# Peptides against a protein of PDB entry 6UG1: the designs that were tried, part 46

Target 1, 304 residues: chain A of PDB entry 6UG1
Amino acid sequence: SNEERKRRKYFHMLYLVCLMVHGFIRNEWINSKRLSRKLSNLVPEKVFELLHPQKDEELPLRSTRKLLDGLKKCMELWQKHWKITKKYDNVGLYMRTWKEIEMSANNKRKFKTLKRSDFLRAVSKGHGDPDISVQGFVAMLRACNVNARLIMSCQPPDFTNMKIDTSLNGNNAYKDMVKYPIFWCEVWDKFSKKWITVDPVNLKTIEQVRLHSKLAPKGVACCERNMLRYVIAYDRKYGCRDVTRRYAQWMNSKVRKRRITKDDFGEKWFRKVITALHHRKRTKIDDYEDQYFFQRDESEGIPD
Target 2, 301 residues: chain A of PDB entry 6UG1 as posed
Amino acid sequence: SNEERKRRKYFHMLYLVCLMVHGFIRNEWINSKRLSRKLSNLVPEKVFELLHPQKDEELPLRSTRKLLDGLKKCMELWQKHWKITKKYDNEGLYMRTWKEIEMSANNKRKFKTLKRSDFLRAVSKGHGDPDISVQGFVAMLRACNVNARLIMSCQPPDFTNMKIDTSLNAYKDMVKYPIFWCEVWDKFSKKWITVDPVNLKTIEQVRLHSKLAPKGVACCERNMLRYVIAYDRKYGCRDVTRRYAQWMNSKVRKRRITKDDFGEKWFRKVITALHHRKRTKIDDYEDQYFFRRDESEGIPD

## One batch from the design tools (peptide; made by RFdiffusion4, then SolubleMPNN)

Design b1_p12_5_s1 (from b1_p12_5, 6 letters changed)
Fold by OpenDDE base, seed 3:
Structure b1_p12_5_s1 (fold): chain B 304 residues (1-304), chain A 12 residues (1-12)
Amino acid sequence: as target 1 above (304 residues)
Amino acid sequence: DLLEIAKRLVDY
């Protein structure tokens, strides 16, 4: 019905705000001064120097290569620190079906909310789920004075899916779900004027995204619970930005159709949500990023 | 209801 379509749209909007606020709160927690002091001790001086290379005036690419090597070594150090990767409880922050939402409303499952103290202890011990691990890695880079962002791929229920029963058929449903991350890191390269993408936990990869990312879900099974639609960046100064354009190859032709921003009303609403979560002034880094997004929109073209 | 909360989030 038209009423059910409206219900699913509004529930998607509410769920999206809750996810974006969750990302904001986790970004505040990883700015903990106590955690920062502990995590800085994981990074030896030689690795710290690689994270802060001098500008090579002859070849700025040499400075970028040092930064990339420093980030690789930080990923290796993080793997040594992280002792226990806990499985997600159910589906974690991956996408739920409409049936699962309806069934969960009937089951008053006491969601055990993770407290800030428990999160800080989990990161500090190296014990937790992959999301806590990525968030802790961002905290370690920030402790080393690196301009690192927490990235969250928000997975609200698909309001474009009007089917009641999405039978998620498969014995490998969990493996397919966790094939691609929900949280990752971006690091500002001051030499190339670009964001570097870092997945320290899942794919264990560092990339300079041009046209497509390795972190973008591909294939039916993994896309059932992980649809690239809302990739939100949280910086150390409490900035909040939509960075979906970086990771979406087909933003205009495919991704936009599955976003609330497909219409003017949804675009205005989503801008209000971003503005409410964006607690800093604009910087030259935002100008370089917006220029990159503009070039990516021109290069994709408008779908016919 | 969740719908009313979502409407309020839109009307803000």
Scores: peptide ipSAE 0.029, ipTM 0.716, DockQ to the pose 0.103
Fold by OpenDDE base, seed 5:
Structure b1_p12_5_s1 (fold): chain B 304 residues (1-304), chain A 12 residues (1-12)
Amino acid sequence: as target 1 above (304 residues)
Amino acid sequence: DLLEIAKRLVDY
C-alpha cells in the first residue's frame, strides 16, 4: 500500500539518524585522551616519522609513498595488538530485513548497549568485533597526530524493497555479510591533496580511490546486508561529511535511487541531519574533497 | 536535539 511505503520511508529515516548518531558517539569515544596515550605507545618513532614525512620538493610522490609505508606498518602493528576478533551478535550494524524488524518489535530484547568504559577497555586489550577494531585503529592514528577519519557505511533497511517476506536463507549468510566492512578509515594526504582509504581489519588494504573502491560491495549475496548508500566520514574535529561519492561508481544511476536523497524533501532532510552532526568550520581540505566529488559527478554524467 | 532523541532511542 501507499501507507506501507510511507511507513518504511519514515522508519528508514529514523534508523539512518540512529546509525549516524552512533557513528558520531563512537567518533567522540576514540578521541579519549587516556586511550590516545596508550595507543601512541604501540607506534615506534621510525613509524611515526613515516606518518609525518617532510615535503619532497623535487617529487611530492616520495612523501606520499612514505605516508603509505607508515600506514602499512601501522596496520601490521594493529594486527599484533588485536588478540580476539569476536563475531557480531546476530547481524551487528549490517542491514536488517523488514521481517527481522517486525519480529524484533514484538521481542522486547534488552539490547545491552556497550558503555564507553567497556569500549575503551575492549580497544585497549585488543578484544572485540571488527567495528571496535577499526575504531581503535583510527584512535591509534589520531594518537600519532594523523588526520584520520572514521568512515561508517550506514545500513538502514531498504525502503525501496516492498516485499513482505524478505527472509534471508542460507548457511553462508554470515560469511557473505562480513565480506565487506561497515567501518573503515580515511587518512588525509597533504601532498597529493586526497583522502587515502584504509581497511585495517577486513580486506587489510590501503587504496587511493580514483573511480571505484575495493570496499564497495559486489554480488547479490554481499549486497543483501551491505548496500553502499550512506558512507559518512567523522573527523577528529567532529566534522561530519557524506563521502558516498568516493566509493560509489554509479552514484547518479544506481545509488541515488536507493537513498532518501532521491527527492528534494529527502535531500533537504538529509542535509539537516549532516549539518546537525557537523561541529566544525569548513577547511581547504573540504574544498579539495568537494572538487573531487564534482569531477566524479561530471565524469559519471546524468543517467538517461 | 537529534542527539537527545537518538540517546532516548538507544536507551529504550
Scores: peptide ipSAE 0.034, ipTM 0.745, DockQ to the pose 0.186
Fold by OpenDDE base, seed 1:
Structure b1_p12_5_s1 (fold): chain B 304 residues (1-304), chain A 12 residues (1-12)
Amino acid sequence: as target 1 above (304 residues)
Amino acid sequence: DLLEIAKRLVDY
């Protein structure tokens, strides 16, 4: 019905705000001064120097290469620190079906919320789910004065899916779900004026995204619980930015159709959500990023 | 209304 379409749209909006607020809160927690002091001790001086290379005036690419090598070594150090990777409870922050949402409303199960103290202890010990691990890695880079962002791929239920039963059948559903991350890192390269993508936990990859990312879900099975629609960046100064354009090859043709921003009302609403979560002034880094997004929109073109 | 709840969550 038209009523059910409206209900699913509004529930998607509410769920998206809750996810974006969750990302904001986790970004605040990883700015903990106590955690920063502990995690800085994991990075030896030689690796710190690679994270902060001098500008090579002859070939700025040499400075970028040092930064990339420093980030690779930080990923290796992080793997040594992280002792226990827990499975997610059920589906974690991956996308739920409409049926799962309806069934969860009937189950008055008290969801055990992770407290800030428990999170900080988990990161400090190297014990937790992949999301806690990525968030801790971002905290370690920030402890080394690296301009690192927490990236969250927000997975609200698909309001464009009007099927009554959306049950996912399959023994491999968990493996397909966790094939691609929900959380990752971006690091600002001051030499190339670009964000570097870092997945320290899942794919264990560093990339300079041009047109395609390895972190973008590919294939039907993994896209059932991980649809690239809302990739939100949280910086160390409590900035909040939509960076979906970086990771979406087909933003205009495919991704926009699955976003609340497909219509003017949804665009205005989503802009209000971003503005409410954006607690810093604009910087020259935002100008370089917006210029890159503009060039990506022009290069994709208007879908025929 | 879920929209009103979503609006309130944006205004907080």
Scores: peptide ipSAE 0.030, ipTM 0.732, DockQ to the pose 0.120
Fold by OpenDDE base, seed 4:
Structure b1_p12_5_s1 (fold): chain B 304 residues (1-304), chain A 12 residues (1-12)
Amino acid sequence: as target 1 above (304 residues)
Amino acid sequence: DLLEIAKRLVDY
């Protein structure tokens, strides 16, 4: 019905706000001074120097290469620190079906909310789910004074899916679900004036995204619980930015149709949500990023 | 305010 379409749209909006607030809270927790002091000790001086190369005036690319090598070594150090990767409880923050949402509303399951203290302990011990591990990695880079962002791919239920959800097939569903991450890292390269993508946990990759990312879900089964629609960046200064354009090859032709921002009402609403979560002034880094997004929009074109 | 945004989503 038209009513069910409206209900799903509004529930998607509410769920999206809850996810974006969750990302904001986790981004605050990883700024813990106590955690920072502990995690800085994981990074030896030689690796710290690679994270902070001098600008090569002749060839700025040499400085970027040092930073990339430093980030690779940080990923290796993080793997040594991390002892236990727990499976997600149920589907974690991956996309739920409408049927799963309706069934969960009837189950008064006391969600054991992970407290800040429990999170900090989990990161400090190297015990937790992949999301906690990525968040801890961002905390380690921030402890080394690296301009690292926490990235979250927000997975609200698909308000454009009006089908009655068939049961997603059981055992292979978890492997397909976790094939691509929900959380990752971005690091500012001051030499190239670009964000470097870092997945320290899932794909264990460092990427300088141009047109496509390895972190973008591919294949029907992977996209059932991980649909790239809302990639939100949380920086060390409590900035909040939509960075979906970086990871979406087909933003205008495909991704926009699955976003609340497909219409003017949704665009205005989503801008208000971003603005409410953005607690810093604009910087020259934001100008370079917006210029990159503009060039990507022009290069994709407007779908006819 | 996020609460106002959330309220407006519940009141719609």
Scores: peptide ipSAE 0.031, ipTM 0.719, DockQ to the pose 0.076

Design b1_p12_5_s2 (from b1_p12_5, 5 letters changed)
Fold by OpenDDE base, seed 3:
Structure b1_p12_5_s2 (fold): chain B 304 residues (1-304), chain A 12 residues (1-12)
Amino acid sequence: as target 1 above (304 residues)
Amino acid sequence: KLEEIAKRLVEF
């Protein structure tokens, strides 16, 4: 019905705001001065120097290569620090079906919200789910004065799916779900004027994204709980930006159709949500990023 | 309620 379509659209909007606020709160928690002092001690001086290379005036690419090597070593150090990776409770922050949402509304399950103190302890000990691990890695890079941002792929329920029963096929559902991350890191390369993508936990990869990312979900089973639609970046200065364009190969032709921003009403609304979560002034880094997004939109073209 | 909350989140 039209009423069910409206209900699903509005529930998607509410759920998206809750996810984006969750990302904002986690981004605030990883700015903890107490945590920063502990995590800086994990990074040896030689690795710190690689994270802060001098500008090579002859070949700026040499400076980028040092930064990439420093980031690789930081991922290795992070793996040594992280002792226990917990499985997600149920589906974590992956996408729920409409049936699961309806069933959850009837179940008075006491959701135990992780407190800030428990989060800081979990990161400090190296014990937690993959999301806590990625968030802790971003905190370690920030403790080393790296301009690292937390990336969140927000997974609200699919308001374009009007089916009542979305029975997901059983046996490998968890493995397929966690094949691609929900949280990752980006690091500003001041030499190339680009964001470097870092997944320290799931795929354990570093990328300079051009046209597509390895972090973009591929295949039906993986896309059931992880649809690339809302990739939100949270920086150390409480900036909030939509960076979906970087990771979406087919932003205009495919991704936009599954976003609230498919219509002017949804675009205006989503812009207000981003503005409410964006607590810093514009910088030259934002200009370079917007120029990259513009070039990516032109290169994709207008969908036929 | 949820629809009203979402409408209010839009009116902001």
Scores: peptide ipSAE 0.024, ipTM 0.695, DockQ to the pose 0.101
Fold by OpenDDE base, seed 1:
Structure b1_p12_5_s2 (fold): chain B 304 residues (1-304), chain A 12 residues (1-12)
Amino acid sequence: as target 1 above (304 residues)
Amino acid sequence: KLEEIAKRLVEF
């Protein structure tokens, strides 16, 4: 019905705000001065120097290569620190079906919210789910004065799915759900004027994204609980930016159709949500990023 | 109702 379409749209909007606020809160927690002091001790001086290379005036690419090597060594150090990777409770922050949401409303299960103190202890001990691990890795890079941002792929229920029963056949294995991450890192390369993508936990990869990322979900089974629609970046200065354009090869043709921003009302609403979560002034880094997104929109073109 | 909640959550 038209009523159920409206209900799903508004529930998607509410759920998206809750996810984006969760990302904001986790980004605040990883800025903990106590955690920063502890995590800086994991990075030896030689690796710190690679994270902060001098500008090579002859070949700026040499400086980028040192930064990439430093980030690789930081991923290796992080794997040594992380002792226990817990499975997610149920589906974690992956996408729920409409039926799972309705069933959850009937089940008065008290969700135990992770407290800030418990999060800081988990990161400090190296014990937690993959999301806590990625968030801790971003905290370690920030402790080394690296301009690292937390990236969150927000997974609200699909308001474009109008099926009554959206139950996934029970065969969608946990492995297919967790094949691609929900959280990752980006690091600012001051030499190339680009963001470097880092997945320290899931795919254990570093990318300079041009047209596509390895972190973008591919295949039906993976996309059922992980649809690339809202990739939100949280920086160390409490900036909040939509960076979906970086990871979406087909933003205009495919991704936009599954976003609340497909219409003018949704675009204006989503801009208000981003603005409410963006607690810093604009910088030249934002100008370089917006220029890159513009060039990516022109290069994709308008879908026929 | 849900629209008003979503609007209010953006205004706070």
Scores: peptide ipSAE 0.023, ipTM 0.705, DockQ to the pose 0.092
Fold by OpenDDE base, seed 2:
Structure b1_p12_5_s2 (fold): chain B 304 residues (1-304), chain A 12 residues (1-12)
Amino acid sequence: as target 1 above (304 residues)
Amino acid sequence: KLEEIAKRLVEF
């Protein structure tokens, strides 16, 4: 019905806000001074120097290469620190079906909230799910004075899916679900004027995204619980930015149709949500990023 | 129901 379509749209909006607020809160927690002091000790001086290379005036690419090598070594150090990767409880922050939402609404199960103290202890011990691990990695880079963003791929239920039953096939579902991350890192490269994408935990990859990312889910099974629609960046200064354009090859043709921002009402609403979570002034880094997004929109073109 | 789901989602 038209009513069910409206209900699913509004529920998607509410769910998206809750996810974006969760990302904001986790971004505050990883700014913990106590955690920062502990995590900085994981990074040797030689690795710190690679994270902060001098500008090579002859070949700026050499400075970028040093930064990339420093980030690689940080991923290795992080793997050494991290002792226990827990499985997600159920589906974690991956996308739920409408049926799962309805069933969960009927089940008065006590939800176990992870407190800030428990999070900080988990990161400090190296015990937790992949999301906690990524968040801790961002905290370690920030502890080394690196301009690292927490990236969250928000997975609200698909309001474009009007099927009554969206039963997912159970057994392979977890492996396919966790094939691509929900959380990752971006690091500002001051030499190339670009964000470097870092997945320290799942794919264990570093990339300089041009047209497509390795972190973008591919294949039907992987996209059932991880549909790239809302990639939100949280910086160390409590900036909040939509960076979906970086990771979406087909933003205009495919991704936009599955976003609340497909219509003017949704666009205006989503901008209000971003603005409410964006607690810093604009910087030249935002200008370079917006220029890159503009070039990506021009290069994709308008879908026929 | 929706508000309780929303609270549970923020509590993750």
Scores: peptide ipSAE 0.021, ipTM 0.700, DockQ to the pose 0.563
Fold by OpenDDE base, seed 4:
Structure b1_p12_5_s2 (fold): chain B 304 residues (1-304), chain A 12 residues (1-12)
Amino acid sequence: as target 1 above (304 residues)
Amino acid sequence: KLEEIAKRLVEF
């Protein structure tokens, strides 16, 4: 019905806000001074120097290479620190079906909300789910004065899916779900004027995204619980930015159709949500990023 | 900050 379509749209909006607020709260927690002091001790001086290369004026690419090598070594150090990767409780922050949502509304299970103290202890010990691990990695980079962002791929239920039964069939559902991350890191490269993508936990990869990312879900089974629609970046200064354009090859032709921003009402609403979560002034980094997104929109073209 | 965000979120 038209009513069910409206209900699913509004529920998607509410769920998206809750996810974006969750990302904001986790981004605040990883700014803990106590955690920062502990995590800085994991990074030896030689690796710190690679994270902070001098500007090579002859070949800026040499400075970027040093930064990439520093980030690679930080991923190796992080793997040595992290002792236990827990499975997610149920589906974690991956996308739920409409059926799962309806069933969960009837089940008043008190989800044990992870407190800030428990999160800081988990990161500090190296024991937790993959999301806690990525968040801790961002905290370690921030402890080394690196301009690292927490990235969250928000997975609200698909309001464009009007099927009544959306049950997911398959013995490998968890394996396919966790094939691609929900959380990752971005690091500002001051030499190339670009964000470097870092997945320290899942794919264990560093990339400089041009047209496509390895972190973008591929294949039907992986996309059932991980649809790239809302990739939100949280910086160390409590900035909040939509960075979906970086990771979406087909933003205009495919991704936009699955976003609340497909219409003017949704675009205006989503801009208000971003603005409410954005707690810093604009910087030249935002100008370079917006220019990159503009060039990517022009290069993709307008869908016919 | 979080409370101000929460207030702004209820005003949508």
Scores: peptide ipSAE 0.022, ipTM 0.693, DockQ to the pose 0.067

Design b1_p12_5_s3 (from b1_p12_5, 5 letters changed)
Fold by OpenDDE base, seed 4:
Structure b1_p12_5_s3 (fold): chain B 304 residues (1-304), chain A 12 residues (1-12)
Amino acid sequence: as target 1 above (304 residues)
Amino acid sequence: KDLEIAERLVKF
C-alpha cells in the first residue's frame, strides 16, 4: 500500500539516524586519551617516521609511498595486537530484512549495550568483533597523530523493497554477509591531496580509490545485507561527511535510487542530519574532497 | 550529549 511505503520510508530514516549516531559515538570513544597512550606504544619509531614522511618536492609520490608502507606496517602490527575476532551477534550492523525488523519489535530482548569502558577494554586487549577491531585501528593511527577517519557503511532497511516476505535463504548467509566490511579507515594523504582507504581487518587492503573500490559489495548474496548507500566519514575533530561518492561507481544511475536523497525532501533532511553530526569548521581537506566528488559526478554523467 | 543529538535528529 501507499501507507506501507510511507511507513518503510520513515522507519528507514529513523534507523539511518540511529546508525549515524552510533558511528558518531564510536568515533568519540576512539578519541580516548587513555586508549591513545596505550596504542601509540604498539608503533615503533621507524614506523612512525614512515607515517610522517618529509615532503619530497621533486617527486611527491615518494612521500605517498612512504606513508603507504607505514600504513601497511601498521596493519601488520594491528594483526599482532588483535588476538580474538568474535563473530557478530546475529547480523551486527548489517542490513536487516523487513520481516526481521517486525519480529524484533515483538522481542523486547534487552540488547546488552556495549559501554564505553567495555569498548576501551576490548580494543586494549585485542578482543572483539571486526567493527571494534577497525575502530581500534583508527584509534592507533590517531594515537600516532595520523589524520585517520572512521568510515561507516550505514545499512538501514531497504525502503525501496516493498516485498512482504524478505526472508534471506541460504546456508552461507553469514559468510556472504561478512565478505565486505561495514567499518573501515581513511587516511589523509597530504602529498596527493586524497584520502587513502584502509581495511585493516576484513580484506586487509590499502587502496587509493579512483573510480572503483574493492570495499564496494559485489554479487547478489553479498548485497542482501550490505548495500552501499550511506558511507559516512567521522574524523578526529568530530567532522561528519557523506563519502558515498568515493565508493559508489554508479552513484547517479544506481545508488541514488536506493537513498532517501532521491527526492528534494530526502536530500534536505539528510543534509540536516549530516549538519547536526558535523562539529567542526570546514577545511581545505574538505575542498579537495568536494572537488574530487564533483569530478566523479561529471565523469559518471547524469543518468538518462 | 549523544542522546540529545539522537533525540534532536529523530525530531527532524
Scores: peptide ipSAE 0.021, ipTM 0.698, DockQ to the pose 0.083
Fold by OpenDDE base, seed 3:
Structure b1_p12_5_s3 (fold): chain B 304 residues (1-304), chain A 12 residues (1-12)
Amino acid sequence: as target 1 above (304 residues)
Amino acid sequence: KDLEIAERLVKF
């Protein structure tokens, strides 16, 4: 019905705001001065120097290579620090079906909200789910004065799916769900004027995204609970930016159709959400990023 | 109505 379409659109919007606020709160928690002092001690001086290379005036790429090597060593150090990776409770922050939402409304399950103190303890001990681990890795890089962003792929229920029963028929449903991350890191390369993508936990990869990312979900089973639609970046200065364009190969032809921003009302609404979560002034880094997004939109073209 | 509620939730 038209009413059910409106209901699903509304619930998607509400759920998206809750997810984006969750990312914002986690980004505040990882700025903890107490946590920063503990995590800086995990990074030896030689690795710190690689994270802060001098500018090579002859070949800026040499400086980028040092930064990439420093980030690789930080991932290795992080793996040594992280002792226990917990499974997600149910589906974590992966996408729920409409049936699961309806069933969950009837079940008064007391969600134990993780307190800030428990989060800081979990990161400090190296005990938690993959999301806590990624968030802790971003905190470690920030403790080393690296301009690292927390990235969140927000997974609100699919308002374009009008089916009531989405039977997820898979013996490997959890493995397929967690094949691609929900949280990752980006690091600003001041030499190349680009963001470097870092997944320290799931795929354990570093990439310089050009046209597509390894972090973009592929295949039906993986996309059932992880649809790339809203990739939100949270920086150390409480900036909030939509960076979906970086990770979406087919932003205009495919991704836009599954976003609230497919219509003018949804675009204006989503801009208000981003503005409410963006607590800093514009910088030259934002100009370089917007130029990159513009070039990516031109290169994709208008969908036929 | 419902979309106005979502707009209000963003103003807080």
Scores: peptide ipSAE 0.019, ipTM 0.647, DockQ to the pose 0.085
Fold by OpenDDE base, seed 2:
Structure b1_p12_5_s3 (fold): chain B 304 residues (1-304), chain A 12 residues (1-12)
Amino acid sequence: as target 1 above (304 residues)
Amino acid sequence: KDLEIAERLVKF
């Protein structure tokens, strides 16, 4: 019905805000001074120097290569620190079906929210789910004075799916679900004027995204619980930015149709949500990023 | 708190 369409759209909006607020809170927690002091000790001086290369005036690419090597070594150090990767409780922050939402609403199970103290302990011990691990990795880079963002791929229920029953097959579903991350890192390269994408935990990859990312879910099974629609960046200064354009090859043709921002009402609403979570002034880094997004929109074109 | 912030942000 039209009413059920409106209900699903509204519930999607509510769920999206809850996810974005969750990302904001986790981004605040990883700025913990106590955690920072502990995690900085994981990074040797030689690796710190690679993270902070001098500008090579002859070939700026050499400085970028040093930064990339430093980030690789940080991923290796992080793997050594991390002792226990827990499975997600149920589906974690991956996308739920409408049926799962209805069933969960009937089952008033108290969601055990992880407390800040428990999170900080988990990161410090190297025990937790992959999301906690990625968040801790961002905290380690920030502890080394790296301009690292926490990236969250927000997975609200698909309001474009009007099917009554979307039964997902159980066992293969977890492997396909966790094939691509929900959280990752971006690091600012001051030499190339670009964000470097870092997945320290899942794919264990570093990339300089041009047109597409390795972190973008591919295939039907992976996209059932991980649909690239809302990739939100949280910086160390409590900036909040939509960076979906970086990771979406087909933003205009495919991704936009599955976003609340497909219509003017949804666009205006989503801008209000971003603005409410954005607690810093604009910087030249935002200008370079917006220019890159503009060039990506022009290069994709408007779908016919 | 988080839900109240979320509810406020959805009512905007």
Scores: peptide ipSAE 0.022, ipTM 0.713, DockQ to the pose 0.095
Fold by OpenDDE base, seed 1:
Structure b1_p12_5_s3 (fold): chain B 304 residues (1-304), chain A 12 residues (1-12)
Amino acid sequence: as target 1 above (304 residues)
Amino acid sequence: KDLEIAERLVKF
């Protein structure tokens, strides 16, 4: 019905705000001074120096290569620190079906919310789910004075899916779900004036995204619970930015159709949500990023 | 109506 379409749109909006607020809260928690002091001790001086290379005036690419090598060594150090990777409880922050949402409304089970103290202890011990692990890795880089941001791929229910039953059948559903991450890291390269993508936990990869990312979900089974629609960046100064354009090859032709921002009302609303979560002034880094997004939009063109 | 709901959702 038209009423069910409205209901799903509004529920998607509510769920998206809750996810974006969750990302904001986790980004505050990883700024903990107590955690920072503990995680800085995991990074030896030689690796710290690679994270902070001098500017090579002859070939700035040499400085970028040192930073990339430092980030690789930080991923290796993080793997040594992390002792226990827990499975997600059910689907974690991956996309729920409409049926699962309706069933959960009937189930009065009080979900235990992870407290800040429990999160800090989990990161400090190296015990937790992949999301906690990625968030802890971002905290370690921030402890080393690296301009690292937390990236979250927000997975609200698909308001464009009007099927009544959207039950997902399959023995491999968990493997397909966790094939691509929900959380990752970006690091600012001051030499190339670009963000470097780092997945320290899932794919264990470092990428300088040009046209496509390895972190973008591919294949029907993976996209059932992980649709690239809202990739939100949270920086160390409580900035909040939509960075979906970096990871979406087909933003205009495919991704926009699945976003609340497909219409003017949704665009204005989503801009208000971003603005409410953005607690810093604009910087030259934002100018370079917006220029890159503009060039990527022009290069994709208008879909036929 | 729709704007008021959206504004309530942003204030939470």
Scores: peptide ipSAE 0.019, ipTM 0.638, DockQ to the pose 0.082

